# Peptides against a protein of PDB entry 5GWM, part 2

Target 1, 52 residues: chain A of PDB entry 5GWM
Amino acid sequence: DSAISKEDEERYQKLVTENEQLQRLITQKEEKIRVLRQRLVERGDAKGTELN

## One batch from the design tools (peptide; aimed at target 1 E30 R39)

Design b2_p18_5_s4 (made by RFdiffusion4, then SolubleMPNN; its pose is not in this set)
Fold by OpenDDE base, seed 2:
Structure b2_p18_5_s4 (fold): chain B 52 residues (1-52), chain A 18 residues (1-18)
Amino acid sequence: as target 1 above (52 residues)
Amino acid sequence: SLTDEEIEELKKLQQELE
């Protein structure tokens, strides 16, 4: 089994960290979408006829 | 109904997830 070089490990760790950051951003955007859809439902129930 | 701004924000966020 060839040992991974220190340089390859550092490159891998950067990709892992970036992936974790991107996953957090995706989760934040998905939650914001959920909130906006919930506001749509709440306002649609209150104003059955107003199309904005 | 959602405000026009909330609708545009929703569209933008959906586009960024695709």
Scores: peptide ipSAE 0.036, ipTM 0.663, DockQ to the pose 0.346
OpenDDE base, seeds 1, 3, 4, 5: peptide ipSAE 0.035, 0.035, 0.035, 0.035; ipTM 0.664, 0.666, 0.665, 0.663; seed 4 fails the geometry check

Design b2_p18_6 (made by RFdiffusion4)
Pose (drawn by RFdiffusion4):
Structure b2_p18_6 (pose): chain A 52 residues (1-52), chain P 18 residues (1-18)
Amino acid sequence: as target 1 above (52 residues)
Amino acid sequence: ELEERLEELEEEEERYEE
């Protein structure tokens, strides 16, 4: 592409890379916290305190 | 947005530990 140079590409490529990294980091905690969610359900802490 | 989501998950973990 004459307009879309290496510049736009590198910016996009690195951006998708950022996405791949932290979305995985989220899943790791989520799956484990998901179990905590169930446990918190028995405790009644499922909602916590959301006054906002 | 992804960093905020990680903080939310940390808060959920801290509440379980308390």

Design b2_p18_6_s3 (made by RFdiffusion4, then SolubleMPNN; from b2_p18_6, 7 letters changed)
Fold by OpenDDE base, seed 2:
Structure b2_p18_6_s3 (fold): chain B 52 residues (1-52), chain A 18 residues (1-18)
Amino acid sequence: as target 1 above (52 residues)
Amino acid sequence: ELQKLLEKLEELERRYLE
C-alpha cells in the first residue's frame, strides 16, 4: 500500500487551505459586485425619475 | 490582469458605495 508521505500530505493540506481562502475571497468580491450593481440600478432609477 | 480588475473594482467601490 503506497502510503502518502507526510510531506505530500502536508503539501495537500496547504493546497486545500489555500483553495478555501481563495474561494472566500472570490465570494467576497462577488458580493461586492452584487452591491455595486444594486447601487448602479438605484442611481439609474433616480436619474430616470428626475428626467420625468 | 487580475490585479487590474481588483483595482477597477476598488475604484467602483469608491464611486458607488458612498
Scores: peptide ipSAE 0.035, ipTM 0.618, DockQ to the pose 0.304
OpenDDE base, seeds 1, 3, 4, 5: peptide ipSAE 0.034, 0.032, 0.033, 0.035; ipTM 0.612, 0.562, 0.611, 0.561

Design b2_p18_7 (made by RFdiffusion4)
Pose (drawn by RFdiffusion4):
Structure b2_p18_7 (pose): chain A 52 residues (1-52), chain P 18 residues (1-18)
Amino acid sequence: as target 1 above (52 residues)
Amino acid sequence: LEERLEELEEEEEEFEEE
């Protein structure tokens, strides 16, 4: 592409890379916290305190 | 996505304190 140079590409590529990294990092904690969620259901802490 | 990671850390810390 004459307009879309290496510039736009590198910015996009690195961006998708950022997405890949931290979406995985989230899933790791989420699956484990998910179990905590169930446990918190028995405690009644499922909602916590959301006054906002 | 970074804010979501902070929220999840906070939830872990609260659970460990309990």

## One batch from the design tools (peptide; aimed at target 1 L25 K29 K32 R37)

Design b2_p19_2_s1 (made by RFdiffusion4, then SolubleMPNN; its pose is not in this set)
Fold by OpenDDE base, seed 2:
Structure b2_p19_2_s1 (fold): chain B 52 residues (1-52), chain A 19 residues (1-19)
Amino acid sequence: as target 1 above (52 residues)
Amino acid sequence: MSPEEVKATEELRKRLEEE
């Protein structure tokens, strides 16, 4: 087996770390979008109940 | 990351899993 060079291993680990950071950021943004949508629904429902 | 960097990462991962 051609041993991966130390440079290729360090490059791979940088890309893995960046992917993990991006995945955490995606998850945080998705949760923020979920919370904002829920608050929008609650404000819409509150306005609907004031008109009845 | 470019699509090229993703492919390079998959190739490196495959080589590490064969050891």
Scores: peptide ipSAE 0.102, ipTM 0.716, DockQ to the pose 0.020
OpenDDE base, seeds 1, 3, 4, 5: peptide ipSAE 0.100, 0.068, 0.069, 0.093; ipTM 0.709, 0.679, 0.653, 0.710

Design b2_p19_3 (made by RFdiffusion4)
Pose (drawn by RFdiffusion4):
Structure b2_p19_3 (pose): chain A 52 residues (1-52), chain P 19 residues (1-19)
Amino acid sequence: as target 1 above (52 residues)
Amino acid sequence: ELEEYEKLEEEIEELKEQL
């Protein structure tokens, strides 16, 4: 592409890389916290305190 | 477990803000 240079590409490529990194980091904690969510259901802490 | 849960949820919020 004459308009879309290495610049636009590198910015996009690195961006998608950022996305792949942290979405995985989230899943790791989510799956584990998911179990905690069930446990908190028995405690009634499922909702916590959301006054906002 | 509740304290661990709250800490981990805060860490997830920080990761989502970094995205």

Design b2_p19_5 (made by RFdiffusion4)
Pose (drawn by RFdiffusion4):
Structure b2_p19_5 (pose): chain A 52 residues (1-52), chain P 19 residues (1-19)
Amino acid sequence: as target 1 above (52 residues)
Amino acid sequence: EEEEEFEELEELEEELEEL
């Protein structure tokens, strides 16, 4: 592409890379916290305190 | 420890929203 240079590409490529990194990091915690969520259901802490 | 894990998850979710 004459308009879309290496500049736009690199910016996009590195951005998708950033997405792939931290969505994974989220999933690792989420799956484990998901179990905590169930455990918190028995405690009644499922909701916590959301006054906002 | 459990609260810390939720706080770390919330920080990761905020970082994702910043992208």

Design b2_p19_5_s2 (made by RFdiffusion4, then SolubleMPNN; from b2_p19_5, 7 letters changed)
Fold by OpenDDE base, seed 1:
Structure b2_p19_5_s2 (fold): chain B 52 residues (1-52), chain A 19 residues (1-19)
Amino acid sequence: as target 1 above (52 residues)
Amino acid sequence: EEQELFDELRELREKLKEL
């Protein structure tokens, strides 16, 4: 029974909370990249139709 | 940096499972 110190438990909870915040930020950036790529495709298709 | 945080989290989770 390695009693985790109260300090180690507080450190763990901080790291868990930070990891969850980072994961949310990654997901938000990935969605933003997806939307920007889709808008670039739609604008590319519009330019392709103007050249015909 | 990111890998070090994952390694610290893993070590602390292993210590928590041994309680």
Scores: peptide ipSAE 0.072, ipTM 0.644, DockQ to the pose 0.034
OpenDDE base, seeds 2, 3, 4, 5: peptide ipSAE 0.052, 0.052, 0.051, 0.051; ipTM 0.596, 0.640, 0.641, 0.641

## One batch from the design tools (peptide; aimed at target 1 E30)

Design b2_p20_2 (made by RFdiffusion4)
Pose (drawn by RFdiffusion4):
Structure b2_p20_2 (pose): chain A 52 residues (1-52), chain P 20 residues (1-20)
Amino acid sequence: as target 1 above (52 residues)
Amino acid sequence: ELEELKEELEELEEEIEELE
């Protein structure tokens, strides 16, 4: 592309890379916290305190 | 920490949509 240069490409490529990194980091914690969620259900802590 | 990562992910997704 004459308009879309290496500039726009690199900005996008690196950006998708950022997305892949931390979406995975989230899932790691979520899956484990998910079990905690169930355990918190028995405690009644499922909701916590959301006054906002 | 997990909420912060989700907010950062949402910002990255918006930036990706703007570039597309």

Design b2_p20_2_s2 (made by RFdiffusion4, then SolubleMPNN; from b2_p20_2, 8 letters changed; failed a check: too like the target's own chain)
Amino acid sequence: EVEKLKTELEQLKKELEELK

Design b2_p20_3_s2 (made by RFdiffusion4, then SolubleMPNN; its pose is not in this set)
Fold by OpenDDE base, seed 5:
Structure b2_p20_3_s2 (fold): chain B 52 residues (1-52), chain A 20 residues (1-20)
Amino acid sequence: as target 1 above (52 residues)
Amino acid sequence: VEKLKKELEEIKKQIEELKK
């Protein structure tokens, strides 16, 4: 029975939630980059954008 | 994207420190 304080549990849960939000945002941006690159290829546009 | 990945890695480290 590790005495995880209620405060430490609340801090942990906030960080877990933030982690999940950032992971979703990264995935969304990476997918958007993929789609934009595909559209550039389909248009014959050779101008690659570096997105990071 | 790289900035967000760095922020994510820092949060992961903080989570691991809280588990110790």
Scores: peptide ipSAE 0.105, ipTM 0.714, DockQ to the pose 0.739
OpenDDE base, seeds 1, 2, 3, 4: peptide ipSAE 0.087, 0.104, 0.094, 0.051; ipTM 0.687, 0.713, 0.695, 0.614; seeds 1, 2, 3, 4 fail the geometry check

Design b2_p20_3_s3 (made by RFdiffusion4, then SolubleMPNN; its pose is not in this set)
Fold by OpenDDE base, seed 1:
Structure b2_p20_3_s3 (fold): chain B 52 residues (1-52), chain A 20 residues (1-20)
Amino acid sequence: as target 1 above (52 residues)
Amino acid sequence: VKELKKRLEEIKKEIEELKK
């Protein structure tokens, strides 16, 4: 019976938790980047329409 | 984001190694 060492279990749980946190953070940042890019386009379009 | 993705891939590898 390959009993997972207590150290390996603790390491695994930390890695799982960090993985979940990073996945959420990546998703949040990617969405924020998308929104910022869209706002930049909208501002460019607004300035272009005001100048024309 | 790039650095976070890099760390995420490292963690995934470590998790798979612990499952062996």
Scores: peptide ipSAE 0.315, ipTM 0.821, DockQ to the pose 0.686
OpenDDE base, seeds 2, 3, 4, 5: peptide ipSAE 0.319, 0.314, 0.314, 0.312; ipTM 0.822, 0.822, 0.822, 0.822; seed 2 fails the geometry check

Design b2_p20_4_s2 (made by RFdiffusion4, then SolubleMPNN; failed a check: too like the target's own chain; its pose is not in this set)
Amino acid sequence: DEELEQLLETEREQLLEQAR

Design b2_p20_5 (made by RFdiffusion4)
Pose (drawn by RFdiffusion4):
Structure b2_p20_5 (pose): chain A 52 residues (1-52), chain P 20 residues (1-20)
Amino acid sequence: as target 1 above (52 residues)
Amino acid sequence: EEEELLEELEELREELEELE
């Protein structure tokens, strides 16, 4: 592309890379916290304190 | 410790939303 240069490409490519990194990092904690969620259900801590 | 883990997860989700 004459308009879309290496500049726009690199910015996009690195951005998708940022997405792939931390979306994984979330899943790792989520799956484990998901179990904690169930356990917190028995405690009644499922909701916590959300006054906002 | 459990509350700290939830706070860390919320921060990561906010960072992902900023990237999107």

Design b2_p20_5_s1 (made by RFdiffusion4, then SolubleMPNN; from b2_p20_5, 9 letters changed)
Fold by OpenDDE base, seed 3:
Structure b2_p20_5_s1 (fold): chain B 52 residues (1-52), chain A 20 residues (1-20)
Amino acid sequence: as target 1 above (52 residues)
Amino acid sequence: DIRKLIEELRELREKLKELQ
């Protein structure tokens, strides 16, 4: 049994945590882009309805 | 091998950075 050293486990857990943080940042940016696009559509629709 | 798993996570981190 290759005993995983405590140092290797700590390194592994640090990288897992960092990757999870990066994934959350990506998701937050994607959601922000989605919301901004939706607001542009809604404003476009409102302007179209006002002009007609 | 835990060293292999650490390297795989480093590669995943770099892939996540490319998506930012």
Scores: peptide ipSAE 0.077, ipTM 0.672, DockQ to the pose 0.036
OpenDDE base, seeds 1, 2, 4, 5: peptide ipSAE 0.046, 0.058, 0.046, 0.060; ipTM 0.624, 0.643, 0.625, 0.647; seed 4 fails the geometry check

Design b2_p20_8 (made by RFdiffusion4)
Pose (drawn by RFdiffusion4):
Structure b2_p20_8 (pose): chain A 52 residues (1-52), chain P 20 residues (1-20)
Amino acid sequence: as target 1 above (52 residues)
Amino acid sequence: EIEEELEELEELKEELEELE
């Protein structure tokens, strides 16, 4: 592309890379916290305190 | 410890939303 240069590409490529990194980091905690969620259900801490 | 882990997860989600 004459308009879309290496500039726009690199910005996009690196951005998608950022997405891939931290979506996986989330999943790792989520899956484990998900179990905590169930455990918190028995405690009644499922909701916590959301006054906002 | 659980509250800290949830706060860390929320921060990561906010960072991902900013990237999207």

Design b2_p20_8_s2 (made by RFdiffusion4, then SolubleMPNN; from b2_p20_8, 7 letters changed)
Fold by OpenDDE base, seed 4:
Structure b2_p20_8_s2 (fold): chain B 52 residues (1-52), chain A 20 residues (1-20)
Amino acid sequence: as target 1 above (52 residues)
Amino acid sequence: KIEEELRELEQLREKLKELQ
Protein backbone atom coordinates (compact mmCIF):
# COMPACT_ATOMS: atom_id res chain seq x y z
CA ASP B 1 0.00 0.00 0.00
CA SER B 2 1.82 3.11 -1.24
CA ALA B 3 0.38 5.45 1.35
CA ILE B 4 1.31 9.00 0.35
CA SER B 5 3.94 10.20 2.82
CA LYS B 6 2.95 13.03 5.19
CA GLU B 7 5.53 15.19 3.36
CA ASP B 8 3.97 14.48 -0.07
CA GLU B 9 0.48 15.27 1.29
CA GLU B 10 1.74 18.58 2.74
CA ARG B 11 3.36 19.45 -0.64
CA TYR B 12 0.13 18.62 -2.47
CA GLN B 13 -1.98 20.78 -0.10
CA LYS B 14 0.44 23.71 -0.65
CA LEU B 15 0.06 23.37 -4.45
CA VAL B 16 -3.77 23.22 -4.16
CA THR B 17 -3.83 26.34 -1.95
CA GLU B 18 -1.45 28.23 -4.27
CA ASN B 19 -3.53 27.30 -7.34
CA GLU B 20 -6.74 28.58 -5.65
CA GLN B 21 -5.00 31.87 -4.77
CA LEU B 22 -3.74 32.31 -8.36
CA GLN B 23 -7.25 31.60 -9.76
CA ARG B 24 -8.73 34.31 -7.48
CA LEU B 25 -6.06 36.80 -8.59
CA ILE B 26 -6.71 36.01 -12.29
CA THR B 27 -10.48 36.51 -11.80
CA GLN B 28 -9.91 39.87 -10.04
CA LYS B 29 -7.61 41.07 -12.86
CA GLU B 30 -10.05 39.94 -15.57
CA GLU B 31 -12.93 41.83 -13.90
CA LYS B 32 -10.80 45.00 -13.61
CA ILE B 33 -9.86 44.62 -17.32
CA ARG B 34 -13.57 44.33 -18.24
CA VAL B 35 -14.47 47.50 -16.28
CA LEU B 36 -11.59 49.51 -17.80
CA ARG B 37 -12.49 48.41 -21.36
CA GLN B 38 -16.14 49.37 -20.75
CA ARG B 39 -15.05 52.86 -19.56
CA LEU B 40 -12.95 53.32 -22.74
CA VAL B 41 -15.97 52.40 -24.91
CA GLU B 42 -18.27 54.80 -22.97
CA ARG B 43 -15.81 57.70 -23.38
CA GLY B 44 -15.68 57.27 -27.19
CA ASP B 45 -11.86 57.49 -26.94
CA ALA B 46 -11.38 54.13 -28.78
CA LYS B 47 -9.76 56.09 -31.72
CA GLY B 48 -7.44 58.52 -29.86
CA THR B 49 -5.93 56.59 -27.00
CA GLU B 50 -2.92 58.58 -25.86
CA LEU B 51 -0.68 56.21 -23.94
CA ASN B 52 -0.32 58.12 -20.72
CA LYS A 1 -4.24 56.46 -17.60
CA ILE A 2 -7.00 53.89 -18.29
CA GLU A 3 -5.07 52.29 -21.19
CA GLU A 4 -1.82 52.06 -19.26
CA GLU A 5 -3.64 50.38 -16.36
CA LEU A 6 -5.38 48.04 -18.84
CA ARG A 7 -2.03 47.00 -20.38
CA GLU A 8 -0.42 46.42 -16.97
CA LEU A 9 -3.37 44.28 -15.83
CA GLU A 10 -3.31 42.24 -19.07
CA GLN A 11 0.42 41.57 -18.54
CA LEU A 12 -0.22 40.51 -14.93
CA ARG A 13 -3.06 38.20 -16.08
CA GLU A 14 -0.81 36.46 -18.61
CA LYS A 15 2.01 36.04 -16.06
CA LEU A 16 -0.42 34.43 -13.60
CA LYS A 17 -1.72 32.04 -16.31
CA GLU A 18 1.85 30.96 -17.19
CA LEU A 19 2.25 29.78 -13.56
CA GLN A 20 -0.75 27.38 -13.84
Scores: peptide ipSAE 0.043, ipTM 0.604, DockQ to the pose 0.380
OpenDDE base, seeds 1, 2, 3, 5: peptide ipSAE 0.042, 0.039, 0.042, 0.040; ipTM 0.601, 0.579, 0.592, 0.586; seed 1 fails the geometry check

Design b2_p20_8_s4 (made by RFdiffusion4, then SolubleMPNN; from b2_p20_8, 9 letters changed)
Fold by OpenDDE base, seed 3:
Structure b2_p20_8_s4 (fold): chain B 52 residues (1-52), chain A 20 residues (1-20)
Amino acid sequence: as target 1 above (52 residues)
Amino acid sequence: DIEKLLEELRQLRKKLEELK
């Protein structure tokens, strides 16, 4: 069994770190979208209650 | 597998662009 080379391990760890960073950015954008949608609903409900 | 991680990275980049 050829042990993973040091170069392949370093490449692997760089890709893992980059993937984790991208996943955090995705989660932050998804949460921002969720919050903006929720605020839109709350504002819609407030206008509906004020107009009635 | 490094090829698997490269594919996961491509998929994450695609998802990130779709959220812009």
Scores: peptide ipSAE 0.061, ipTM 0.630, DockQ to the pose 0.092
OpenDDE base, seeds 1, 2, 4, 5: peptide ipSAE 0.039, 0.051, 0.040, 0.050; ipTM 0.610, 0.625, 0.610, 0.627

## One batch from the design tools (peptide; aimed at target 1 I26 E30 L36)

Design b2_p21_1 (made by RFdiffusion4)
Pose (drawn by RFdiffusion4):
Structure b2_p21_1 (pose): chain A 52 residues (1-52), chain P 21 residues (1-21)
Amino acid sequence: as target 1 above (52 residues)
Amino acid sequence: EIEEEEEELEELKEELEELEE
């Protein structure tokens, strides 16, 4: 592409890279916290305190 | 410890939303 240069590409490529990284970091904690969620259900801490 | 892990997860989700925007 004459308009879309290496500049737009690199910016996009690196961006998608950033997405891939931290979405995985989230899943790791989520799956484990997910179990904690169930355990918190028995405690009644499932909702916590959301006054906002 | 659980509250700290939830806060860390919320921060990561906010960072991902900012990248998607």

Design b2_p21_1_s4 (made by RFdiffusion4, then SolubleMPNN; from b2_p21_1, 10 letters changed)
Fold by OpenDDE base, seed 5:
Structure b2_p21_1_s4 (fold): chain B 52 residues (1-52), chain A 21 residues (1-21)
Amino acid sequence: as target 1 above (52 residues)
Amino acid sequence: DIKKLIEELRKLKEELEKLKA
């Protein structure tokens, strides 16, 4: 039967974990962008911010 | 690179499913 190596299984698990971490990071950054935009609106600031 | 990582994950998931079959 076809089989996946132990190394490939470990790599799969690492990629799953990293993917989940990246998804959380994206969500956190999107929320931070939302909050910053809201603060600019509340303050009436004309100054834009560059976000990484 | 996120796109490359996603593609690698997809490939490994496919291999895992083949193992289960």
Scores: peptide ipSAE 0.067, ipTM 0.611, DockQ to the pose 0.040
OpenDDE base, seeds 1, 2, 3, 4: peptide ipSAE 0.066, 0.063, 0.047, 0.064; ipTM 0.610, 0.605, 0.606, 0.610; seeds 1, 4 fail the geometry check

Design b2_p21_6_s2 (made by RFdiffusion4, then SolubleMPNN; its pose is not in this set)
Fold by OpenDDE base, seed 5:
Structure b2_p21_6_s2 (fold): chain B 52 residues (1-52), chain A 21 residues (1-21)
Amino acid sequence: as target 1 above (52 residues)
Amino acid sequence: EIEKLIKELKELKEKLEELKK
């Protein structure tokens, strides 16, 4: 019957919250990379049409 | 740093699951 300390519970909740924050930051960076790649494609397509 | 955090989170999660028994 080893109960976790209140300090261990608080530490767990902090780590859970931090992990969720890191996951959100990863998703935001991945989305930004996607948007930047799409803009580069659109600019490349515009230059390709000028050469025709 | 992230690997250490993941390890600590897993250890604390395990302790929490043990508490539920």
Scores: peptide ipSAE 0.061, ipTM 0.620, DockQ to the pose 0.036
OpenDDE base, seeds 1, 2, 3, 4: peptide ipSAE 0.059, 0.041, 0.059, 0.057; ipTM 0.617, 0.587, 0.618, 0.613

Design b2_p21_6_s3 (made by RFdiffusion4, then SolubleMPNN; its pose is not in this set)
Fold by OpenDDE base, seed 5:
Structure b2_p21_6_s3 (fold): chain B 52 residues (1-52), chain A 21 residues (1-21)
Amino acid sequence: as target 1 above (52 residues)
Amino acid sequence: SIKEQIEELEQLRKKLEELKK
């Protein structure tokens, strides 16, 4: 029977946590980009119409 | 294996870092 070492378990858990944090950060930035794009296309948005 | 799973997570982290840029 093979078992995971303590070092491997700690490394795995750190990577899982880091990846989850990075994914949340990306999602937040993507949402902000979406909102900004939406504002540009919104009818009556003077800022969007002025920008092109 | 756990080693393979760690490697997969490292690759995922790399991809996420690339997307973050």
Scores: peptide ipSAE 0.078, ipTM 0.681, DockQ to the pose 0.038
OpenDDE base, seeds 1, 2, 3, 4: peptide ipSAE 0.063, 0.077, 0.062, 0.044; ipTM 0.659, 0.679, 0.657, 0.603; seeds 3, 4 fail the geometry check

Design b2_p21_6_s4 (made by RFdiffusion4, then SolubleMPNN; its pose is not in this set)
Fold by OpenDDE base, seed 3:
Structure b2_p21_6_s4 (fold): chain B 52 residues (1-52), chain A 21 residues (1-21)
Amino acid sequence: as target 1 above (52 residues)
Amino acid sequence: SIKEEIKELEELKKKLEELKK
């Protein structure tokens, strides 16, 4: 009935851990994209400032 | 319930795997 089986608990813990790992990997890639975009902005701003 | 939470986590896992690819 409402009793949690050992198999259900193991499946739950595995899914929690895997989802956390996947989220960390996505966050790392998103941060890298943010840094690269910021570098492009800084390069554009530096060229504009030096030219003025 | 744990069964409902497992279902929600499976859907989340699928979405995260799709975003990773």
Scores: peptide ipSAE 0.064, ipTM 0.660, DockQ to the pose 0.058
OpenDDE base, seeds 1, 2, 4, 5: peptide ipSAE 0.058, 0.043, 0.043, 0.062; ipTM 0.631, 0.582, 0.582, 0.659; seeds 2, 4 fail the geometry check

Design b2_p21_8_s1 (made by RFdiffusion4, then SolubleMPNN; failed a check: too like the target's own chain; its pose is not in this set)
Amino acid sequence: EVEQLQRLLKELEELEQRLKK

## One batch from the design tools (peptide; aimed at target 1 L36 R37)

Design b2_p22_1 (made by RFdiffusion4)
Pose (drawn by RFdiffusion4):
Structure b2_p22_1 (pose): chain A 52 residues (1-52), chain P 22 residues (1-22)
Amino acid sequence: as target 1 above (52 residues)
Amino acid sequence: EEVEELEERLEELEEEEERAEE
């Protein structure tokens, strides 16, 4: 592409890379916290305190 | 914008884990 140079590409590529990294880091905690959520359901802490 | 939303979600999950430990 004459307009879309290496510049636009590198910016996009690195960006998708950023996405792949931290979406995985979320999942790791989420799956484990998910179990905690169920446990918190028995405690009634499922909602916590959301006054906002 | 997507990366920022993902960073906010990761912080929320860290806070939820801290609350579950307490």

Design b2_p22_3 (made by RFdiffusion4)
Pose (drawn by RFdiffusion4):
Structure b2_p22_3 (pose): chain A 52 residues (1-52), chain P 22 residues (1-22)
Amino acid sequence: as target 1 above (52 residues)
Amino acid sequence: EEIEELEEELEELEEELEELEE
């Protein structure tokens, strides 16, 4: 592309890379916290305190 | 307390991902 240069590409490529990294870091915690969520259900802490 | 801290860390990561997607 004459308009879309290496500049727009690199910006996009690195961005998608950022997405891939931290979405996986999230899943790691979520799956484990998910179990905690069930455990918190028995404790009634499922909702916590959301006054906002 | 440890569970609340993990939930806060997860919320921060979700917010960072939403900012990148925007």

Design b2_p22_3_s2 (made by RFdiffusion4, then SolubleMPNN; from b2_p22_3, 11 letters changed)
Fold by OpenDDE base, seed 3:
Structure b2_p22_3_s2 (fold): chain B 52 residues (1-52), chain A 22 residues (1-22)
Amino acid sequence: as target 1 above (52 residues)
Amino acid sequence: SEVEEQVRELEQLRKKLEELKK
């Protein structure tokens, strides 16, 4: 196995950290979409009960 | 999305660096 330079390892760690931050942002957006969809379903159910 | 594209680019760079560790 060839050892990478210290500079390349530092670049790697920066990329890992940035990737993790971006993944967290994606997850937060996906969760927000889920919550909004759930609220739409709940509003639909409430309208259905009012018609009964 | 732009965020997902940036993640993919970072993953590609990370993969290249991991290959150099072998």
Scores: peptide ipSAE 0.051, ipTM 0.586, DockQ to the pose 0.054
OpenDDE base, seeds 1, 2, 4, 5: peptide ipSAE 0.036, 0.037, 0.034, 0.034; ipTM 0.573, 0.576, 0.547, 0.546

Design b2_p22_3_s4 (made by RFdiffusion4, then SolubleMPNN; from b2_p22_3, 13 letters changed)
Fold by OpenDDE base, seed 5:
Structure b2_p22_3_s4 (fold): chain B 52 residues (1-52), chain A 22 residues (1-22)
Amino acid sequence: as target 1 above (52 residues)
Amino acid sequence: SEVRKELEELRQLRKKLEELKK
């Protein structure tokens, strides 16, 4: 349909790259939270148990 | 246009990801 100009393609690729970077950062934070929660459970911390 | 639609979808995704990162 509407042919993508070079400028539109460059803009598109920049947004794709940024979104992928943000998604990776979110995934890393989520994994870190998971690991920390697991460590609290393993230690028998009451707070860890509540957050399990 | 299809190009404008796709660019807008990516802008919305970026906005969502920025909010989740905070």
Scores: peptide ipSAE 0.049, ipTM 0.610, DockQ to the pose 0.057
OpenDDE base, seeds 1, 2, 3, 4: peptide ipSAE 0.034, 0.047, 0.048, 0.046; ipTM 0.573, 0.606, 0.610, 0.605; seed 1 fails the geometry check

Design b2_p22_4 (made by RFdiffusion4)
Pose (drawn by RFdiffusion4):
Structure b2_p22_4 (pose): chain A 52 residues (1-52), chain P 22 residues (1-22)
Amino acid sequence: as target 1 above (52 residues)
Amino acid sequence: DEEKEEYEKLEEEIEELREELE
């Protein structure tokens, strides 16, 4: 592409890379916290305190 | 309790990661 240079590409490529990283880091904690969520359900802490 | 404190801390870390992703 004459308009879309290495500039636009690198910016995009690195951006998708950022996405891949931290979405995985989320899933790691989510899956484990998910179990805590069930446990918190028995405790009634499922909702916590959301006054906002 | 320990599990409640751990849960809150992990949720805060997830919220920070979601803000960085946005």

Design b2_p22_5 (made by RFdiffusion4)
Pose (drawn by RFdiffusion4):
Structure b2_p22_5 (pose): chain A 52 residues (1-52), chain P 22 residues (1-22)
Amino acid sequence: as target 1 above (52 residues)
Amino acid sequence: PEELEERLEELEEEEEEAEELL
């Protein structure tokens, strides 16, 4: 592409890379916290305190 | 990616609160 140079590409590529990294990091905590959520259901802490 | 960073921070806080409770 004459307009879309290495510039636009590198910016995009690195951006998708950023997405891949931390979406995984989320899933790791989420799956574990998910179990905690069930446990918190028995405790009634499922909702916590959301006054906002 | 910025929204995903915010979600990761929220999950870190939720994990800390859950560990204190349990």

Design b2_p22_7 (made by RFdiffusion4)
Pose (drawn by RFdiffusion4):
Structure b2_p22_7 (pose): chain A 52 residues (1-52), chain P 22 residues (1-22)
Amino acid sequence: as target 1 above (52 residues)
Amino acid sequence: EEIEEEEEELEELEEELEELEE
């Protein structure tokens, strides 16, 4: 592309890379916290305190 | 306390991902 140069590409490529990294980091904690959520359900801590 | 800290860390990562998606 004459308009879309290496510039726009690199910016996009690196961005998608950022997405891939931290979405996985999220899943890791989520799956484990997901179990904690169930355990918190028995405690009644499922909701916590959300006054906002 | 440890569970609350882990949940806060997860919320920060989710906000960072939302910012990248925007």

Design b2_p22_7_s3 (made by RFdiffusion4, then SolubleMPNN; from b2_p22_7, 12 letters changed)
Fold by OpenDDE base, seed 3:
Structure b2_p22_7_s3 (fold): chain B 52 residues (1-52), chain A 22 residues (1-22)
Amino acid sequence: as target 1 above (52 residues)
Amino acid sequence: DEVKKLLEELRQLKEKLEELKK
């Protein structure tokens, strides 16, 4: 029952929101990297099929 | 100490974001 102060609760909620926003941005960048890598693999495979 | 924990998590997220910019 460690009662957090009202000021600490408000700070907590602000930090939660900011962390969620940053996590979404990180996830978006990681997904973009994944998609770009996948496209490079697919292009490599397409070149391999053209050489056959 | 929950606020201190979130401050540390925020620092870590900012660090990860900067790493992904490189």
Scores: peptide ipSAE 0.044, ipTM 0.574, DockQ to the pose 0.088
OpenDDE base, seeds 1, 2, 4, 5: peptide ipSAE 0.049, 0.038, 0.040, 0.039; ipTM 0.570, 0.563, 0.567, 0.564; seed 1 fails the geometry check

